# Ledger of designs, part 6: peptides against a protein of PDB entry 5GWM

Target 1, 52 residues: chain A of PDB entry 5GWM
Amino acid sequence: DSAISKEDEERYQKLVTENEQLQRLITQKEEKIRVLRQRLVERGDAKGTELN

## One batch from the design tools (peptide; aimed at target 1 I26)

Design b1_p12_7 (made by RFdiffusion4)
Pose (drawn by RFdiffusion4):
Structure b1_p12_7 (pose): chain A 52 residues (1-52), chain P 12 residues (1-12)
Amino acid sequence: as target 1 above (52 residues)
Amino acid sequence: AEEELEELKEKL
């Protein structure tokens, strides 16, 4: 592409890389915290305190 | 992609 140079590409590529990194980091915690969610259901802490 | 990254950072 004459308009879309290495610049636009690198910016995009690195961006997608950022997406891949931290979406995985979320999932790791989420799956474990998901179990905590069920446990908190028995405690009634499922909702916590959301006054906002 | 930038918007998706911002949403992912909010989930962190």

Design b1_p12_7_s1 (made by RFdiffusion4, then SolubleMPNN; from b1_p12_7 with A1V E3K E10K)
Fold by OpenDDE base, seed 5:
Structure b1_p12_7_s1 (fold): chain B 52 residues (1-52), chain A 12 residues (1-12)
Amino acid sequence: as target 1 above (52 residues)
Amino acid sequence: VEKELEELKKKL
């Protein structure tokens, strides 16, 4: 059994947790970008309909 | 302990 120290296990678990948190933040930012792009399209369409 | 660390490695 490779003697992974309790300290190395705790360090690894922290890195996994941090990676999962960063991935959630990326997904949240990507979704926010999607919503902002959709609102820009809807505003473009609204301006196009007001000019006709 | 080793099994838990190996399961965590499989999720990355």
Scores: peptide ipSAE 0.046, ipTM 0.617, DockQ to the pose 0.058
OpenDDE base, seeds 1, 2, 3, 4: peptide ipSAE 0.031, 0.044, 0.043, 0.036; ipTM 0.578, 0.607, 0.610, 0.591

Design b1_p12_7_s2 (made by RFdiffusion4, then SolubleMPNN; from b1_p12_7 with A1V E6K E7K)
Fold by OpenDDE base, seed 3:
Structure b1_p12_7_s2 (fold): chain B 52 residues (1-52), chain A 12 residues (1-12)
Amino acid sequence: as target 1 above (52 residues)
Amino acid sequence: VEEELKKLKEKL
């Protein structure tokens, strides 16, 4: 049984924690992009209704 | 090794 070195276990834990933090940050940025795109659509539709 | 890494991931 190749016991994982305590150092390799700690390195793996750091990488997993960093990955989870990065995934949360990606989700927050994607939601912000969604809201900004929706506001651009609403402004485009408002201009389209003013031109008719 | 792989089973110990799996057990570690399951504790998070």
Scores: peptide ipSAE 0.048, ipTM 0.622, DockQ to the pose 0.048
OpenDDE base, seeds 1, 2, 4, 5: peptide ipSAE 0.044, 0.043, 0.034, 0.044; ipTM 0.611, 0.605, 0.596, 0.621; seeds 1, 2 fail the geometry check

Design b1_p12_7_s3 (made by RFdiffusion4, then SolubleMPNN; from b1_p12_7, 4 letters changed)
Fold by OpenDDE base, seed 4:
Structure b1_p12_7_s3 (fold): chain B 52 residues (1-52), chain A 12 residues (1-12)
Amino acid sequence: as target 1 above (52 residues)
Amino acid sequence: VEEENEKLKELL
């Protein structure tokens, strides 16, 4: 039973918090990419309708 | 968790 030091616990909690922040940033970038791809599709469809 | 965080930073 190696008692986890208070310092080791504080270090671990910082890493967990950083992980959650990084995951949120990635999710935000993925959503931005999704929106940009959708706008490209909509612009492609608009050009297709102008040729008719 | 530290290794995972480094992998996530490479994706940014």
Scores: peptide ipSAE 0.564, ipTM 0.912, DockQ to the pose 0.666
OpenDDE base, seeds 1, 2, 3, 5: peptide ipSAE 0.560, 0.564, 0.560, 0.561; ipTM 0.911, 0.911, 0.911, 0.911

Design b1_p12_7_s4 (made by RFdiffusion4, then SolubleMPNN; from b1_p12_7 with A1V E10K K11R)
Fold by OpenDDE base, seed 2:
Structure b1_p12_7_s4 (fold): chain B 52 residues (1-52), chain A 12 residues (1-12)
Amino acid sequence: as target 1 above (52 residues)
Amino acid sequence: VEEELEELKKRL
């Protein structure tokens, strides 16, 4: 096994942390989209579904 | 290489 350099370990840790942060942000945006879609349905505002 | 990468994943 070729020993992972300390620099490569630190780079990998940063990428994993960034990926976890991005995944949390995606989940938050998906939930926000779900809530907005539900509010458009409740208003009968069909015009919001034609723009995406 | 693969074993050290798997150990790193267990520490996060």
Scores: peptide ipSAE 0.062, ipTM 0.640, DockQ to the pose 0.049
OpenDDE base, seeds 1, 3, 4, 5: peptide ipSAE 0.054, 0.038, 0.044, 0.059; ipTM 0.626, 0.606, 0.605, 0.628

Design b1_p12_8 (made by RFdiffusion4; failed a check: a repeat of another design)
Pose (drawn by RFdiffusion4):
Structure b1_p12_8 (pose): chain A 52 residues (1-52), chain P 12 residues (1-12)
Amino acid sequence: as target 1 above (52 residues)
Amino acid sequence: AEEELEELKEKL
């Protein structure tokens, strides 16, 4: 592409890389916290305190 | 992609 240079590409490529990193990091915690969510259901802490 | 990254950072 004459307009879309290495600049636009590198910016995009690195950006997708950033997405791949931390969506994974989220999933790790989420799966484990998901179990905590169920456990908190028995405690009634499922909602916590959301006054906003 | 930028918006998706912002949403992912908010989930963190």

Design b1_p12_8_s1 (made by RFdiffusion4, then SolubleMPNN; from b1_p12_8 with A1V E7K)
Fold by OpenDDE base, seed 3:
Structure b1_p12_8_s1 (fold): chain B 52 residues (1-52), chain A 12 residues (1-12)
Amino acid sequence: as target 1 above (52 residues)
Amino acid sequence: VEEELEKLKEKL
């Protein structure tokens, strides 16, 4: 039985923790992009109504 | 190896 070395287990746990942190950061950035796009649409619509 | 990796995932 090739028991995973304690060092390889610790390296794997660090990579998993980093991946979870990066996934949370991606979700936060995607939500910020969504909000910024919505504000650009609302400002575009406001300019469209001022030109009519 | 695969069973030990699965036990590692279950601890998360």
Scores: peptide ipSAE 0.039, ipTM 0.591, DockQ to the pose 0.045
OpenDDE base, seeds 1, 2, 4, 5: peptide ipSAE 0.037, 0.037, 0.037, 0.035; ipTM 0.583, 0.585, 0.579, 0.589; seed 1 fails the geometry check

Design b1_p12_8_s2 (made by RFdiffusion4, then SolubleMPNN; from b1_p12_8, 4 letters changed)
Fold by OpenDDE base, seed 5:
Structure b1_p12_8_s2 (fold): chain B 52 residues (1-52), chain A 12 residues (1-12)
Amino acid sequence: as target 1 above (52 residues)
Amino acid sequence: VEKELEELKKRL
């Protein structure tokens, strides 16, 4: 039985914490992309309404 | 130790 060392457990917990931080950054970037896409649609719709 | 790591894996 490869008893997981306390050092291996601490390393794993650091990777879990880093992954949670990276996931928060991904979510923030995805929301920023969503808002930018929405603003492009709204500007497209505004130009479409000026042409009708 | 192995149980604690398995509990951590279940939270991901």
Scores: peptide ipSAE 0.063, ipTM 0.651, DockQ to the pose 0.060
OpenDDE base, seeds 1, 2, 3, 4: peptide ipSAE 0.060, 0.063, 0.057, 0.054; ipTM 0.648, 0.641, 0.630, 0.627

Design b1_p12_8_s3 (made by RFdiffusion4, then SolubleMPNN; from b1_p12_8 with A1V L5N E7K)
Fold by OpenDDE base, seed 5:
Formats: sequence, structure tokens, C-alpha cells
Structure b1_p12_8_s3 (fold): chain B 52 residues (1-52), chain A 12 residues (1-12)
Amino acid sequence: as target 1 above (52 residues)
Amino acid sequence: VEEENEKLKEKL
């Protein structure tokens, strides 16, 4: 029975940890992009109301 | 997981 070596398990756990870190970083960037897009919409609406 | 990590790195 090819039991997973301790080295293979440690490598897998490092990859899982890296995956979680990358996911958190992407989520943070996506949220920042969302906030910036929302601020652009709010600025566009402010210019539209000054023309009336 | 390794292939997923490479896809995530490409997205950054």
C-alpha cells in the first residue's frame, strides 16, 4: 500500500496554504475593484444631476 | 491544487 510519504503530505499542505493565501489576495483585489467602480458610478450620477 | 495555484497566480 503506497501510503503518502510525510514529505508528500507536507508539500500538499504547503500548496493548500498557498491556495488559501492566493484566494484571499484575489478577493481583496476584486473587492477593491468593485469599490472603485461604484465610486465612478457615483461621480457620473453627480455630473448628471448638475445638468438639470 | 498546484494547477489551481498557477491559475490564481495568472489572475493576479
Scores: peptide ipSAE 0.565, ipTM 0.912, DockQ to the pose 0.678
OpenDDE base, seeds 1, 2, 3, 4: peptide ipSAE 0.561, 0.565, 0.046, 0.565; ipTM 0.912, 0.913, 0.621, 0.913

Design b1_p12_8_s4 (made by RFdiffusion4, then SolubleMPNN; from b1_p12_8 with A1V E7Q E10K)
Fold by OpenDDE base, seed 2:
Structure b1_p12_8_s4 (fold): chain B 52 residues (1-52), chain A 12 residues (1-12)
Amino acid sequence: as target 1 above (52 residues)
Amino acid sequence: VEEELEQLKKKL
């Protein structure tokens, strides 16, 4: 049995935790973008989407 | 130890 070192287990758990944190931040930003797009539509402000 | 890592891999 290739015993994973305690250090490699701790490194892997840190990467999992970081990935879960990054995924939560992505979801929060996507929801913020959705809300901002909806507010632009409600205002008729179609000019705000020219991100050059 | 190995079983805990296998459960973590299954959640990714």
Scores: peptide ipSAE 0.054, ipTM 0.634, DockQ to the pose 0.062
OpenDDE base, seeds 1, 3, 4, 5: peptide ipSAE 0.050, 0.048, 0.043, 0.048; ipTM 0.632, 0.626, 0.606, 0.630

## One batch from the design tools (peptide; aimed at target 1 E30 I33 R39 L40)

Design b2_p13_1 (made by RFdiffusion4)
Pose (drawn by RFdiffusion4):
Structure b2_p13_1 (pose): chain A 52 residues (1-52), chain P 13 residues (1-13)
Amino acid sequence: as target 1 above (52 residues)
Amino acid sequence: RLEELEEEEERYE
């Protein structure tokens, strides 16, 4: 592409890379915290305190 | 989303 140079590409590529990294990091915690969610359900802490 | 998960972990603790 004459307009879309290496510039636009590198910016996009690195960006998708950023996405792949931290979406995984979320899933790791989420799956484990998901179990905590159930446990918190028995405690009634499922909602916590959301006054906002 | 990471902050929300930390808050949920702190609730459990």

Design b2_p13_1_s2 (made by RFdiffusion4, then SolubleMPNN; from b2_p13_1, 6 letters changed)
Fold by OpenDDE base, seed 3:
Structure b2_p13_1_s2 (fold): chain B 52 residues (1-52), chain A 13 residues (1-13)
Amino acid sequence: as target 1 above (52 residues)
Amino acid sequence: LLQKLDELEERYK
């Protein structure tokens, strides 16, 4: 039973925390891209409806 | 942390 050293546990926790932070950032950017695409569609549709 | 490691090992086994 290799007891994980406190240092290895701390390193692992830092990597997990960083990964969670990066994943949140990716999700936020993906959502922002989605919103921007939707706004472009809405503006394109609004221009089409204003022309009609 | 050990529990999280076990969960990761199970998901990527």
Scores: peptide ipSAE 0.050, ipTM 0.622, DockQ to the pose 0.020
OpenDDE base, seeds 1, 2, 4, 5: peptide ipSAE 0.042, 0.041, 0.040, 0.041; ipTM 0.650, 0.649, 0.614, 0.648

Design b2_p13_1_s3 (made by RFdiffusion4, then SolubleMPNN; from b2_p13_1, 7 letters changed)
Fold by OpenDDE base, seed 2:
Structure b2_p13_1_s3 (fold): chain B 52 residues (1-52), chain A 13 residues (1-13)
Amino acid sequence: as target 1 above (52 residues)
Amino acid sequence: LLQKLDELRQRYE
């Protein structure tokens, strides 16, 4: 068995770093979607209470 | 991602 080349290890580490960055972006977008959905529900509830 | 490291190592066994 031989160790992987430095270049292969660097390519792997770049993929790890990119994946972590993408996961952070996904989490940020999911949180934004959650907040927006909650605001839509609150607006819908306000309309429902006004009609009742 | 850890699978990528294992795949790289396997190529050079």
Scores: peptide ipSAE 0.062, ipTM 0.627, DockQ to the pose 0.015
OpenDDE base, seeds 1, 3, 4, 5: peptide ipSAE 0.053, 0.055, 0.046, 0.057; ipTM 0.607, 0.606, 0.588, 0.617

Design b2_p13_1_s4 (made by RFdiffusion4, then SolubleMPNN; from b2_p13_1, 4 letters changed)
Fold by OpenDDE base, seed 4:
Structure b2_p13_1_s4 (fold): chain B 52 residues (1-52), chain A 13 residues (1-13)
Amino acid sequence: as target 1 above (52 residues)
Amino acid sequence: KLEELEKLEKRYE
């Protein structure tokens, strides 16, 4: 049983934390894209109703 | 980053 060095454990925890941060950033970007698409649809519908 | 994490996890199994 090679005891994990403190340096290897610290490196592991850094990668776990970075991955969790990146996943949160992906989710935030996906939600922003969803909101922007919804606003484009709403503006398209408003222009379509104004042109008719 | 996930691939780097998975490669690290396999060293502790």
Scores: peptide ipSAE 0.050, ipTM 0.634, DockQ to the pose 0.019
OpenDDE base, seeds 1, 2, 3, 5: peptide ipSAE 0.032, 0.035, 0.035, 0.032; ipTM 0.629, 0.614, 0.614, 0.622; seeds 1, 5 fail the geometry check

Design b2_p13_2 (made by RFdiffusion4)
Pose (drawn by RFdiffusion4):
Structure b2_p13_2 (pose): chain A 52 residues (1-52), chain P 13 residues (1-13)
Amino acid sequence: as target 1 above (52 residues)
Amino acid sequence: ERLEELEEEEERY
């Protein structure tokens, strides 16, 4: 592409890389916290305190 | 933001 140079590409590529990294980091905590969510259901802490 | 929300959920436990 004459307009889309290495610049636009590198910016995009690195960006998708950022997405891949932290979305995985989230899933790791989520799956484990998901169990805590069920446990918190028995405690009634499922909602916590959301006054906003 | 999502990681902070997950940390708040963990602190609830």

Design b2_p13_2_s1 (made by RFdiffusion4, then SolubleMPNN; from b2_p13_2, 7 letters changed)
Fold by OpenDDE base, seed 3:
Structure b2_p13_2_s1 (fold): chain B 52 residues (1-52), chain A 13 residues (1-13)
Amino acid sequence: as target 1 above (52 residues)
Amino acid sequence: KKLEELEKLRELD
């Protein structure tokens, strides 16, 4: 196996860091979607309780 | 292999 160049390691670490950042962003967006869906349900339930 | 070596370097950081 050829020794990994410093440039290849630096490129790999950048990709790892970018992947972690993107994964955090995905998780934040998924949580935001979850919260928005929950608020829509709660508003639907509030309308249902006003109709009762 | 190259990918395994990169992963091993990451574990040492």
Scores: peptide ipSAE 0.050, ipTM 0.640, DockQ to the pose 0.017
OpenDDE base, seeds 1, 2, 4, 5: peptide ipSAE 0.047, 0.048, 0.050, 0.050; ipTM 0.634, 0.637, 0.641, 0.643

Design b2_p13_2_s2 (made by RFdiffusion4, then SolubleMPNN; from b2_p13_2, 6 letters changed)
Fold by OpenDDE base, seed 2:
Structure b2_p13_2_s2 (fold): chain B 52 residues (1-52), chain A 13 residues (1-13)
Amino acid sequence: as target 1 above (52 residues)
Amino acid sequence: KRLQELDELEQRA
């Protein structure tokens, strides 16, 4: 197989880094959603558990 | 799209 060009390797590393950053952001948003849902449950808001 | 671009690069590697 031909060696990957330096440009392709640099592009690959940028995409890896971007995906890792996006995954961290997704996790943070999911945790925020969890906390908000938990607060609705604690308030007795029955609709809170059904919200998407 | 970014994930697809990554997968395509991994297939070439």
Scores: peptide ipSAE 0.052, ipTM 0.650, DockQ to the pose 0.025
OpenDDE base, seeds 1, 3, 4, 5: peptide ipSAE 0.048, 0.051, 0.035, 0.027; ipTM 0.620, 0.631, 0.629, 0.600; seed 5 fails the geometry check

Design b2_p13_2_s3 (made by RFdiffusion4, then SolubleMPNN; from b2_p13_2, 6 letters changed)
Fold by OpenDDE base, seed 3:
Structure b2_p13_2_s3 (fold): chain B 52 residues (1-52), chain A 13 residues (1-13)
Amino acid sequence: as target 1 above (52 residues)
Amino acid sequence: QKLEELEKLEELD
């Protein structure tokens, strides 16, 4: 069984770290989209309540 | 490339 080289392990760990960083950015964007959608709904509900 | 695209999308906020 060829043990993984130190260089291959370091490359793998870099890809894991990069993936975790990208996942954090995706989560931040998704949360921002959620908040913006919620604010649009709240503004729609406020206008609906003012019209009723 | 994808990281730079996400960073550019943060600057638009």
Scores: peptide ipSAE 0.030, ipTM 0.603, DockQ to the pose 0.089
OpenDDE base, seeds 1, 2, 4, 5: peptide ipSAE 0.029, 0.031, 0.028, 0.021; ipTM 0.586, 0.580, 0.564, 0.516; seed 2 fails the geometry check

Design b2_p13_2_s4 (made by RFdiffusion4, then SolubleMPNN; from b2_p13_2, 7 letters changed)
Fold by OpenDDE base, seed 2:
Structure b2_p13_2_s4 (fold): chain B 52 residues (1-52), chain A 13 residues (1-13)
Amino acid sequence: as target 1 above (52 residues)
Amino acid sequence: QQLQKLEELEQRA
């Protein structure tokens, strides 16, 4: 029939879960980058602030 | 994308 197999559904759900985990990791890294950039600004490191 | 993966699976069934 037109319904996806159990195996295909399980494969899909694994990819959904992995994608959500990767998105959380990306968000954490982006926040870390933000904090590091802010620290460079506070230190007056103009060169560092231009690099990233 | 998650939606695109579902569409690909539906095409195989």
Scores: peptide ipSAE 0.072, ipTM 0.676, DockQ to the pose 0.019
OpenDDE base, seeds 1, 3, 4, 5: peptide ipSAE 0.063, 0.061, 0.053, 0.070; ipTM 0.656, 0.658, 0.644, 0.674; seed 5 fails the geometry check

Design b2_p13_3 (made by RFdiffusion4; failed a check: a repeat of another design)
Pose (drawn by RFdiffusion4):
Structure b2_p13_3 (pose): chain A 52 residues (1-52), chain P 13 residues (1-13)
Amino acid sequence: as target 1 above (52 residues)
Amino acid sequence: RLEELEEEEERYE
């Protein structure tokens, strides 16, 4: 592409890379916290305190 | 989203 140079590409590529990194980091915690969610359900802490 | 998960973990602790 004459308009879309290495610049636009590198910016996009690195950006998708950022996405891949932290979406995985979230899933790791989520799956584990998901179990805590169920446990918190028995405690009634499922909602916590959301006054906002 | 990572901060929300930390808050959820703190609730359990």

Design b2_p13_3_s1 (made by RFdiffusion4, then SolubleMPNN; from b2_p13_3, 5 letters changed)
Fold by OpenDDE base, seed 1:
Structure b2_p13_3_s1 (fold): chain B 52 residues (1-52), chain A 13 residues (1-13)
Amino acid sequence: as target 1 above (52 residues)
Amino acid sequence: LLKKLEELEQRYE
């Protein structure tokens, strides 16, 4: 059994934690993009109704 | 980072 060194396990756990943090940031940015797109649609609809 | 994670995961398989 090639015992994984404690140092390799600690390096793995740091990378897992960082990956989880980055994934949360990606999700937050995707949600922000969705909200901004929705606001652009709402502003476009407001301009369309003013032109009618 | 992801590449290093994948390289570590492959050592645990």
Scores: peptide ipSAE 0.059, ipTM 0.648, DockQ to the pose 0.019
OpenDDE base, seeds 2, 3, 4, 5: peptide ipSAE 0.043, 0.055, 0.044, 0.041; ipTM 0.639, 0.637, 0.632, 0.635

Design b2_p13_3_s2 (made by RFdiffusion4, then SolubleMPNN; from b2_p13_3, 5 letters changed)
Fold by OpenDDE base, seed 4:
Structure b2_p13_3_s2 (fold): chain B 52 residues (1-52), chain A 13 residues (1-13)
Amino acid sequence: as target 1 above (52 residues)
Amino acid sequence: KLEELEKLEQLYE
């Protein structure tokens, strides 16, 4: 068994954690965009309705 | 970054 070096384990865990953080940030931004678009539609903003 | 994760995950099999 080529035991994974402690350095390789630390690199993997860093990438996993960073990917999970980026995925959460993407989801938060997408939800914010959805809410902003919905508010433009509800206000009857013609520019907002044309962009959706 | 996903391709880098997949390559590293193969080290744990």
Scores: peptide ipSAE 0.052, ipTM 0.652, DockQ to the pose 0.020
OpenDDE base, seeds 1, 2, 3, 5: peptide ipSAE 0.051, 0.039, 0.043, 0.032; ipTM 0.656, 0.636, 0.649, 0.601; seed 5 fails the geometry check

Design b2_p13_3_s3 (made by RFdiffusion4, then SolubleMPNN; from b2_p13_3, 4 letters changed)
Fold by OpenDDE base, seed 4:
Structure b2_p13_3_s3 (fold): chain B 52 residues (1-52), chain A 13 residues (1-13)
Amino acid sequence: as target 1 above (52 residues)
Amino acid sequence: KLEELKELEERYK
């Protein structure tokens, strides 16, 4: 069993952290899109609803 | 990056 090098461990942890940060950002953007679409529907803004 | 993450993850199993 080749022990994982310290450099490989550090690279892995960096990629895991970046992936988690990107996933949080995706979720935040998806929720923002949902809220904006709902506000356009509530306002009867047909032009905004057709563009989505 | 995603493929590199998977290759590294397989080394921890």
Scores: peptide ipSAE 0.059, ipTM 0.664, DockQ to the pose 0.020
OpenDDE base, seeds 1, 2, 3, 5: peptide ipSAE 0.026, 0.056, 0.057, 0.059; ipTM 0.605, 0.658, 0.644, 0.663; seed 1 fails the geometry check

Design b2_p13_4_s1 (made by RFdiffusion4, then SolubleMPNN; its pose is not in this set)
Fold by OpenDDE base, seed 5:
Structure b2_p13_4_s1 (fold): chain B 52 residues (1-52), chain A 13 residues (1-13)
Amino acid sequence: as target 1 above (52 residues)
Amino acid sequence: DLEKVRELEELKK
């Protein structure tokens, strides 16, 4: 097995950090979608609740 | 980070 270079470790750390940032963004968008769907239900907007 | 080094080693198999 070849030793992992410092450059490979730095690349991996960047990917881990980016993945964590993207996961936070996904969670924020999912919560926003939930809130918007709830508001459409409260308004009786059946057409809005059919959105994929 | 020794844990991340181990994770990289698993990806390089």
Scores: peptide ipSAE 0.065, ipTM 0.645, DockQ to the pose 0.021
OpenDDE base, seeds 1, 2, 3, 4: peptide ipSAE 0.056, 0.049, 0.058, 0.046; ipTM 0.634, 0.609, 0.637, 0.598

Design b2_p13_4_s2 (made by RFdiffusion4, then SolubleMPNN; its pose is not in this set)
Fold by OpenDDE base, seed 1:
Structure b2_p13_4_s2 (fold): chain B 52 residues (1-52), chain A 13 residues (1-13)
Amino acid sequence: as target 1 above (52 residues)
Amino acid sequence: DLEKVKELEELKK
């Protein structure tokens, strides 16, 4: 087993950080979808409400 | 992070 280089550790940390950023973005988009669906329900828009 | 380095090492085996 070769020792892990500092560059390999930095690459791994960048991937972890990118994954966390993408997860935060997904959560923000999901919350926006929830709010939009709630507005469609409040308007009585059955077609928009039933969209998966 | 020593734990993250260990995880990376296990992925390379």
Scores: peptide ipSAE 0.055, ipTM 0.631, DockQ to the pose 0.021
OpenDDE base, seeds 2, 3, 4, 5: peptide ipSAE 0.045, 0.042, 0.053, 0.047; ipTM 0.597, 0.587, 0.626, 0.603

Design b2_p13_4_s3 (made by RFdiffusion4, then SolubleMPNN; its pose is not in this set)
Fold by OpenDDE base, seed 4:
Structure b2_p13_4_s3 (fold): chain B 52 residues (1-52), chain A 13 residues (1-13)
Amino acid sequence: as target 1 above (52 residues)
Amino acid sequence: DLQEVEELRQLKS
């Protein structure tokens, strides 16, 4: 019943795809941060790099 | 229309 235009559906699908891509990138960066923190702990380098 | 895109997002959820 709601006349969704083809243009609006295409815009929505682009945003969904972009959001999924960005979420994957966030996850990859979070994992990299975790690994780097673990390496700092293993080295005993007490330099608390406060990750903003 | 950004409003319509937001409505579409809510309907797909």
Scores: peptide ipSAE 0.064, ipTM 0.668, DockQ to the pose 0.025
OpenDDE base, seeds 1, 2, 3, 5: peptide ipSAE 0.018, 0.018, 0.020, 0.062; ipTM 0.388, 0.338, 0.472, 0.660

Design b2_p13_4_s4 (made by RFdiffusion4, then SolubleMPNN; its pose is not in this set)
Fold by OpenDDE base, seed 4:
Structure b2_p13_4_s4 (fold): chain B 52 residues (1-52), chain A 13 residues (1-13)
Amino acid sequence: as target 1 above (52 residues)
Amino acid sequence: DLEKIKELEELKK
């Protein structure tokens, strides 16, 4: 059983960091979509119901 | 992350 190399650990840590960054971006986009949908509903715009 | 190191070691076997 060969121990994980330093290179393999560094590769793993990069993937963890990238995943965390992507998750933050997803959350930001989801919140923006929520706010935009709410504004369409408040305007009585029928296009708010088409964006499902 | 020592826990993930252990998981990767098990996958490499």
Scores: peptide ipSAE 0.043, ipTM 0.601, DockQ to the pose 0.020
OpenDDE base, seeds 1, 2, 3, 5: peptide ipSAE 0.039, 0.039, 0.035, 0.033; ipTM 0.593, 0.584, 0.569, 0.568

Design b2_p13_5 (made by RFdiffusion4; failed a check: a repeat of another design)
Pose (drawn by RFdiffusion4):
Structure b2_p13_5 (pose): chain A 52 residues (1-52), chain P 13 residues (1-13)
Amino acid sequence: as target 1 above (52 residues)
Amino acid sequence: RLEELEEEEERYE
């Protein structure tokens, strides 16, 4: 592409890379915290305190 | 999303 140079590409490529990294880091915690969610359900802490 | 998950973990602790 004459308009879309290495510039636009690198910016995009690195950006998708950022997405791949931290979406995985979320999942790691989420799956584990998901179990805590169930446990918190028995405690009634499922909702916590959301006054906002 | 990471901060929300940390808050949920702190609730459990």

Design b2_p13_5_s1 (made by RFdiffusion4, then SolubleMPNN; from b2_p13_5, 4 letters changed)
Fold by OpenDDE base, seed 4:
Structure b2_p13_5_s1 (fold): chain B 52 residues (1-52), chain A 13 residues (1-13)
Amino acid sequence: as target 1 above (52 residues)
Amino acid sequence: LLQELEELEKRYE
């Protein structure tokens, strides 16, 4: 039975770590989008109140 | 990779 080489295991662990870092970056971008959308709504509501 | 991630984070603050 061909056991996974140490080199293949090290490559796999690097990919896992990179994936975790990319997932954190995605989460940060999603949160930034949420904040920007909220600020847009708040500014829209302020204009709506001024027009009324 | 870590340096590229840190540079990306700074652009979206």
Scores: peptide ipSAE 0.039, ipTM 0.626, DockQ to the pose 0.077
OpenDDE base, seeds 1, 2, 3, 5: peptide ipSAE 0.035, 0.037, 0.034, 0.036; ipTM 0.621, 0.617, 0.613, 0.630; seed 2 fails the geometry check

Design b2_p13_5_s2 (made by RFdiffusion4, then SolubleMPNN; from b2_p13_5, 6 letters changed)
Fold by OpenDDE base, seed 3:
Structure b2_p13_5_s2 (fold): chain B 52 residues (1-52), chain A 13 residues (1-13)
Amino acid sequence: as target 1 above (52 residues)
Amino acid sequence: KLKKLEELEQRYL
């Protein structure tokens, strides 16, 4: 049973923390994309109502 | 109308 060294555990915890931060950034970017798409739809509808 | 879309892209992307 090779006990993980303290240094390897500290490296692992850094990678876990970085992964959690990256996952939060992905979620934030996905929400921004959703908002941008919604604003494109709202502006498309405004053009459709102006042409009729 | 396009200028206001570009301003949104710069703010959100």
Scores: peptide ipSAE 0.130, ipTM 0.705, DockQ to the pose 0.137
OpenDDE base, seeds 1, 2, 4, 5: peptide ipSAE 0.109, 0.107, 0.094, 0.105; ipTM 0.679, 0.662, 0.637, 0.663; seed 5 fails the geometry check

